# Peptides against a protein of PDB entry 8YR4, part 270

Target 1, 309 residues: chain A of PDB entry 8YR4
Amino acid sequence: PRGSPALQLVVLICLGLMGLERALNVLVPIFYRNIVNLLTEKAPWNSLAWTVTSYVFLKFLQGGGTGSTGFVSNLRTFLWIRVQQFTSRRVELLIFSHLHELSLRWHLGRRTGEVLRIADRGTSSVTGLLSYLVFNVIPTLADIIIGIIYFSMFFNAWFGLIVFLCMSLYLTLTIVVTEWRTKFRRAMNTQENATRARAVDSLLNFETVKYYNAESYEVERYREAIIKYQGLEWKSSASLVLLNQTQNLVIGLGLLAGSLLCAYFVTEQKLQVGDYVLFGTYIIQLYMPLNWFGTYYRMIQTNFIDMEN

## One batch from the design tools (peptide; made by RFdiffusion4, then SolubleMPNN)

Design b2_p30_3_s3 (from b2_p30_3, 27 letters changed)
Fold by OpenDDE base, seed 4:
Structure b2_p30_3_s3 (fold): chain B 309 residues (1-309), chain A 30 residues (1-30)
Amino acid sequence: as target 1 above (309 residues)
Amino acid sequence: SLLAELLKLLLELQKKRLEEELARREALKK
């Protein structure tokens, strides 16, 4: 944010908190590993109690690994409200000034309420996109990279490769399937608008419809439009389920391959029981933000498609 | 939770836009 040192400091604090979240995403599995190892070794209660207390505290700071429920994430989100408001206001004022620079003919051809709706959509979409990119996409990519490095350095290169392949395939399929889904969503939205237009035109001409006793005909036309809409809605919804299942399958296969490999190395005494638990915990932690990525990407695409119309 | 709220907010915004567009179309034929 240009012009406010206070908001610049808040941005720096938020970036620092994002770095802390990345550290927590590594530390929480490590402490959980250590608990399992201490339990396996029948370590003294004092050492175990300290490690458990530290783990629970770190887990409180991290939350669910989604980057949305932890204390650090909540604090970041709270501090970011002022930056979000500043950015929103700036985008809104830029859109508003640009609208005033547009020709009178453009304003006469577009009703003021529609222009304001486009402005509000634009502001919300841009500001939401920026916040999403900074707080969800970038951190998730960072966590994946950190995960690949961590598993490659502290485990075997095979674990790093499994995580790399799993996450790369997950991201690629998420993008490709989401782009494919956009076609169904556009078709659905177009048909929704057409169905609504028919309903409105029928209701607004209700006197004419009533004069000709055409109510049954208009109802049947509306029914046909609804059926056509529902066919497109089904394709949109089914394509979402397919995305979610594809994502779940990729993570499941990655978890299976890595868990089997980890179990094998534990049986060979090359890894400890805690390392098996660490791997499973870490993969689940990487999955949690990624599951949200598909939902936000849909939200972004919805907002963009809604701006194209 | 925040995603569910944001989804809910977007759904409510879509619903409100729907209602406003209906009301605007009704107001055009009066």
Scores: peptide ipSAE 0.000, ipTM 0.282, DockQ to the pose 0.030
Fold by OpenDDE base, seed 2:
Structure b2_p30_3_s3 (fold): chain B 309 residues (1-309), chain A 30 residues (1-30)
Amino acid sequence: as target 1 above (309 residues)
Amino acid sequence: SLLAELLKLLLELQKKRLEEELARREALKK
C-alpha cells in the first residue's frame, strides 16, 4: 500500500511474523525430539520439566495439528485485516471506475445486478488470490525448502532426497489432477446455469405453462436437467476423492520410506529415538499446509471459471 | 479436506443466495 506508511509498517510486521512462524516450524519438532530423548535417557526432572514447558510455549505460539491456529498466526491475521480492507477497497474502486468508462450499451445489455456480481466476484477472487499466495503458497514452499536443508544437514542426505521427491511428486500430481478436474467443473457449472435458467424461465412463464396444461412436461424436463447435472456433479466429486486419495497415497509412501529408513538408523545407533519422532512430526507439519494448497488452488479455479460466465 | 468441502459449500451457498436475491430484484423490476 504505497499511500499509507502505517500500512507499510503493518506489512513489514506481518512479514516478520511469517519469518517467526518458519522458525517455530523448525524449533517445535526439535524440542519434541529433545523431550523424547530426555525421557529415553531418564534425564533429571528439572531438565525435562524445562524442556516440556518450553515446548508447550513454542507450540502455543505455532499452533498446528489440533485445528487451532497459533498465537503468531492469529496476530498476523489480525494485523492483516486492515491491509486486506485497503486492497479490497482499491480493487472495488478500480472495477467500479472501469465499469463507468464502459459504453452505455454494455450497461443496458447487462443487468446492474449481474455487473455488481461480477465486480464482487472479481474483487473477492483477486483479494483472496493475493492473500493466499502471500500467506499459504510462499510460506509452504519456504517450509519445504527449510525442511530439505534441515534433513540434508542434520540427517543423512537420503532423508532430504525422500522429502524432496515426496513433496515434488505431491505438488506435481496436485496441479495435474486439479487441471484435469477443471474440465468436469466447467461442465458442471454450465449445466447448473442451464438448469437454473430453465427453472426461472418456466416459473416466469407459469401462466403459459398453465394455459397449455404443460406442468407435467416442464417438471419432466426439469427432472432430466437435474439428472444430467447430478451426473456431472458426481464426476466432479469423484475426481475430488481421487485427488485426495492420490495425495494421501504419496504422503503415505513418503512417510513409510522415511520412517523405515529412520528406524533402521536408530537400530544401528546412528540416530536416537527422538529423531524418528522428529521426522514423523515434521512430515505431518509439511503435509497440513500442502493440503490447504490443493484446496485453495481449486477455489481459485472455481472463482475464475465463475467469472468467465 | 473436509474444511475445503465446507468452504466450497459455503461459497456455493453464498452464490445461491446472491442469485436468489438477484432473481427477486429482477422480479420486483417487472
Scores: peptide ipSAE 0.019, ipTM 0.372, DockQ to the pose 0.028
Fold by OpenDDE base, seed 3:
Structure b2_p30_3_s3 (fold): chain B 309 residues (1-309), chain A 30 residues (1-30)
Amino acid sequence: as target 1 above (309 residues)
Amino acid sequence: SLLAELLKLLLELQKKRLEEELARREALKK
């Protein structure tokens, strides 16, 4: 935001809070490890109580690994409202000015309500995409990189490799399967719009339909359109289940390989019992933002498809 | 996942609310 120093300061504070979230994502598993180790060693209650209280406080700031429900994330979201409103207004004014620069012939061919709907969809999609890239995609990639570095430095290099392969495979499969799904979703949305248009046209022409006793014919055409829509909806929904299951299998295989390797190193007394719990907790924390990534990438693609129509 | 369905439902509800709010704004401009 080049025009307001106050909004620039809010952006800097939001970036600082994002850095704090990355630190919390590393610290929370470490403190949980320390609790498990202190319990295993039968440490004195005072040391355990302090570590548990510190862990619960850090977990309150983090918000359970989803990021979205934590105090730091809520504070960031609250502060970002003003920046989002400024960006939205700027994009809306740019789209509006561009629409006014378009030839009178382009405006005469389109209904004013359709033009406004395109402008509102354009503004919401751009602001949604920007907020998503800044607050979900970039932080998730940073957490993966931090995770690989952490496991490579404090564990064996094999743990860093497992996390790298698991997350790279997860991201690649998420993109490839989502692009494949986009074809089914485009076909579904096109058929939904066609089915809705047929229903509206039949209802607007109800006098003509009654005059020709064509009610049964219009109902049958509508049934055929619904069956065709449901066939495309099934393909879209089944492809979503396939994506979710593929993602679950990749994370499950990464968790299995890393958990077995960690258990082996604990048996060899190279790692502590708490390190096993840390690995499992950290992988689950990486998975939660990535699951949101797959959902919102689909939403962005849907909004772009809905703008192309 | 239930969360993706809930988000899809929330986004469909938000889209429906936005369409209802757009329809209300179009009805207020008449």
Scores: peptide ipSAE 0.021, ipTM 0.401, DockQ to the pose 0.034
Fold by OpenDDE base, seed 1:
Structure b2_p30_3_s3 (fold): chain B 309 residues (1-309), chain A 30 residues (1-30)
Amino acid sequence: as target 1 above (309 residues)
Amino acid sequence: SLLAELLKLLLELQKKRLEEELARREALKK
């Protein structure tokens, strides 16, 4: 972004965070290996607990294997919102200015509206997404129930309770925060439609705008409408980052509690080193479908809102 | 996921670009 040194700094920070994410992808397996080694060597609890805590912290920074939900990824995304908005606004203003340079006949403005509507209809059948949601939700719920039963029977009731509380809290927060986000999405879409309607109206009345030499006025009015839209878009995007980070925190806390408890039982020779590996792997496996669920649920809600308008 | 919203935004940006390119092609045909 040539016009703002602050945005250039944000780009550099985002690139640095991308580098950090790559470093975490190497460090997390190393720390996991170190835990396995310490468990095998029957190391003192203090050293083991510190290494487990450090691992979980690094895993929280990395996220649940998708990389998209880690703290570093969320921070990168949050910072990138302003860069994206700057780029989008610049592109939209260039498009709008170019459209005002072109003798856009009334028929082009009508086609543009139809092409956008066809393209919005074509991107996702709400019915197809609902079907996909059902086919993803049902297996995920089954996997959670199976996991609770398995950990309760083969490990201890405490592990089943941790999984139950973690997954229940994750699902509840996903729904509640997504419903909260829907308000911001509706406000954003309403302002987007209003901004688009103004642009189309200005282009349809192009001859009048040219007659009064009002092109600069219409461009500035469009710029103001984009800035207002981007204020709402920022709230929507920031609320998404908040959702992802909240989900990451819940999984991180569940992973921490369960990993410490597993490590303790391994030190007491009640569980084997393999059981620690199993728990950590299973929690991560449960997290993956849940992360996709939250994605598709948001996508369905977005499309539902976009169909209501 | 952010990827899906980013993909939607990229798709919306691609649509805007495609509409711009269609408008340019229709302007070049006159």
Scores: peptide ipSAE 0.017, ipTM 0.369, DockQ to the pose 0.021

Design b2_p30_3_s4 (from b2_p30_3, 27 letters changed)
Fold by OpenDDE base, seed 5:
Structure b2_p30_3_s4 (fold): chain B 309 residues (1-309), chain A 30 residues (1-30)
Amino acid sequence: as target 1 above (309 residues)
Amino acid sequence: SLLAALLKLLLELQELELKKRQEERLKLEA
């Protein structure tokens, strides 16, 4: 933000907190591994108690595995409120200024309340999208890259390759299926708007409908519109289930391959039991934010298309 | 058109946050 050094400092602190969240996402599984290994080795209580206490503290900072409810994430969200408000106000003033520069004919052709609703939704959309990209999409991609590097450096190169192939296939299929399902969602939204418009027009003209005793005819036309909508809604919902199942299958296959390989290395005494638990925990931790990636991608794509219009 | 685009995005983001909260709630209830 140009003009306020205080908000620039808040942005830098938020970036530092994002870096800390990435470090916690690596450290929490490592400390959990160490606990399992210490328990397996029947280590002295003092070493175990210190490692458990450190793990619980790191887990408190991280929160529910994705960091969404962790102390660091909450602190970041709290500090970001001022940055969001500044950005929102700036976008709102730019849109308001632009609306005042538009021709009188454009304003006369649209109800002021609709224009204002469009402006309010527009400002919040830009600010929301930017925050969503910076705080959800970029960190998720960073966690994947950090995961691949970690497994490649501290495990056998085969683990890094399995994670890379699994995540690449997951992202590719998520994009392809999301682009495919976007057609069904657009058709559904168009039919929903048409159904709503018909209902509003029928209700606004209720006196005319009542005068001609056409109530049964309007109800039947509305029923037909609902049936058409529900057919499109079913396709949209079924395509979402297909996306989720495809994602679950890819993660399941990656987890199976990696878990079998880890189990084999544990039997060969090359890895400890804690390393098996680490791999499973880390893959599940990567999966949680990735489940939303398809929705993130769709939102980004819709916003870019809508910005060109 | 840009403003309508941004508006749809916000609505979709709000719907996503609502769905995320619903799925988080469903995962906490399961």
Scores: peptide ipSAE 0.016, ipTM 0.422, DockQ to the pose 0.031; fails the geometry check
Fold by OpenDDE base, seed 2:
Structure b2_p30_3_s4 (fold): chain B 309 residues (1-309), chain A 30 residues (1-30)
Amino acid sequence: as target 1 above (309 residues)
Amino acid sequence: SLLAALLKLLLELQELELKKRQEERLKLEA
């Protein structure tokens, strides 16, 4: 936002908080490892209690994978409200100005209230998409890169390779299967709109339908449209289950390979028991945001196609 | 076209947010 130094400072603070979230994503698993190692070594209570208290505090700042948002994420979201409102208002004013430049024929063919509702919807969509890209997609990719670097430097290079191969395969399959699914989803949405239009047209012409005693015919035509829609909906839903299962299998294989390798190195006394727990915890932590990546990718593709039209 | 595209995008974003909340609820219940 070029016109407000205060909003520029808020954006910089939000970027700093995003950097802090990345640091917490590395530190939380490390402190959890340290707790497990201290418990295994039967360390003094004072050292254990301090490490547990520090872990719980870091976990409060980070939040959980269980849908609890952390303090840092909540603070970032709170500060971002003003930036979102400024961006929304700017897009609304641009759309409103553009609507006033459109021909009188375009305004006469559409109800003004419907046009405004579409404009408000459009603004919220663009602002929501940008926020989603900046706060979910980019941070998730950064966490993967940081994870690969961490495992390559502090573990054996084999762990970094397993994480790299697992995440690369996961992302590639997510993109390929999501592009394949997009065809079924477009067909479903087109048939839904056609079925809805037919229902509205039949109900608007209900007097004519009653005059010709065509109620049974219109009900049967609506049933056929619903059956056709449900056949496309099933393909869309089944393709989602296939995506989720494929993702689960890739993560499961990566977790299996890395866990077996970690267990082997623990038996050779090259790694501690806490390092096994660290690996499992960190992989699960990387997986939680990635489950949504296919949804993000589809949303980006749909928005790009819809902006070209 | 742009306005219909923006509406479709918002409906898809709302459906995505609803699905995200439903899957987050399902993950909280599991």
Scores: peptide ipSAE 0.016, ipTM 0.421, DockQ to the pose 0.030; fails the geometry check
Fold by OpenDDE base, seed 3:
Structure b2_p30_3_s4 (fold): chain B 309 residues (1-309), chain A 30 residues (1-30)
Amino acid sequence: as target 1 above (309 residues)
Amino acid sequence: SLLAALLKLLLELQELELKKRQEERLKLEA
């Protein structure tokens, strides 16, 4: 942010913490590998205890595996609150200033409270979306690239290729299936709003409905609207299950191919037993943020389209 | 409309993060 050196320093610290999270994502599987190798070699307790303690400390900093957000991620989120508040307030003031510059005729044609509610929510949401892209999407893509490089350098090039093909196929199918399902979700949301509007209109016109004894007709019309909504809801939900299952199959096939190849290299004494555990742990670790990527892509795409309207 | 969609989105993100934390806790208890 231009104008506050303190907030610029906080942004730099947050970027440094993001770099530390990327380093932890590589180090945690390596230390877990080392524990498995030390256990296999029946190494002395002192070396094992030090490696386990170091692993648990790194895992506390990383989070994810224990159902907790990592200490580094929590610290980054905490520090970012002030930057988000500053950015939100700046965009809110810019929108408010622009609204005051608009013609009186534009304000008379629109409910001022609805315009303000649209301005306040838009600002918070654009800032939230940008923060989400920077702190979740970009780091996840960076972790995939780092993973491909790591497996290509420290394992056989075939492992890097398997991870590359698996992640590329996962991302491509996630985008394609998410775009395909977006039409069902939009149709569902439009029908939900129409069903709600019919219910509200029928309730507001209650006296007219009573006067004409049209209660049975309004109930049947509402039932038809609910059935139509549920048919669209089913398509939306079924398309989400199809997305999740497609993602699970791609990761499962990548994990299978890489695990079989790793097991083969362990039998040939080219890799250690710990390297097999590292591969499985690292792929599962890459999968955890990717599982949400489809939700994120949908979310971004829906918001951009809702911005154009 | 955009703004309501984006707030709904931020709420859905917070609910998803809460749900993710709950699923991660359930996997540890399991």
Scores: peptide ipSAE 0.017, ipTM 0.429, DockQ to the pose 0.035; fails the geometry check
Fold by OpenDDE base, seed 1:
Structure b2_p30_3_s4 (fold): chain B 309 residues (1-309), chain A 30 residues (1-30)
Amino acid sequence: as target 1 above (309 residues)
Amino acid sequence: SLLAALLKLLLELQELELKKRQEERLKLEA
């Protein structure tokens, strides 16, 4: 944001908070491991209580539950509202000024409602693309890289390889299945718009339909359009279930391979029982954002297409 | 035994959280 030093400071604070979120994503599993190790060793209550209190505080800062956003993420989102509003307003004013520079012939050929819809789509697409890249895609990729480095350094190269293979397979399958699914969603949306247009046209021409006693014919044509829509909706919904199940299978295979390897190293006394818990907790924590990666990729792709139009 | 039960419970809770996010994604994409 050029021109406002206050907004530049807010961006720097938000980047600092994003760095803190990455640190919390490593620290929370470590503290959880330490609790399990202290419980296994029957450590004194004072050490256990301090570690549990520290873990709960770090977990409050991180969040990570379904629908639970951590304090750091909420603070970042709150501070970013002003930056987003400034960026949105700047893009909207640039689009609006550009529309006023366009020839009178361009404006006479388009309805005012269509021009507003193009301006709103352009502003939403740019703002959405920036938000998804900065707050979802980049942090998720950073967490994966940090996870690979962490497991490679502190466990064994085999754990880093398992995480790398599982995350690479997960990302690749998520992209491929999301691109495949986008075809079904586009077909569904096209059929929905066609079905709606037919219903509106039939209702606007109600007098003509009644004059020809064509009410039964229009109802049957609408029923056929609904059945065709529902067939495309089913394909869209089934493709989403298939995506979710494929993602769950990759998670399950990664957890199985890594948990078996970790259990083996615990039996050889090379790792502690807490390290088994750390691996399971950390892997699931890495997959939590990745569940939304397909949605983010689709939103980025849609917003990119809407920005080019 | 108690540690294994707690570990199993935590894994089940994490799996349940994953399922809830999948359901939330189904609701947001529907």
Scores: peptide ipSAE 0.015, ipTM 0.377, DockQ to the pose 0.158; fails the geometry check

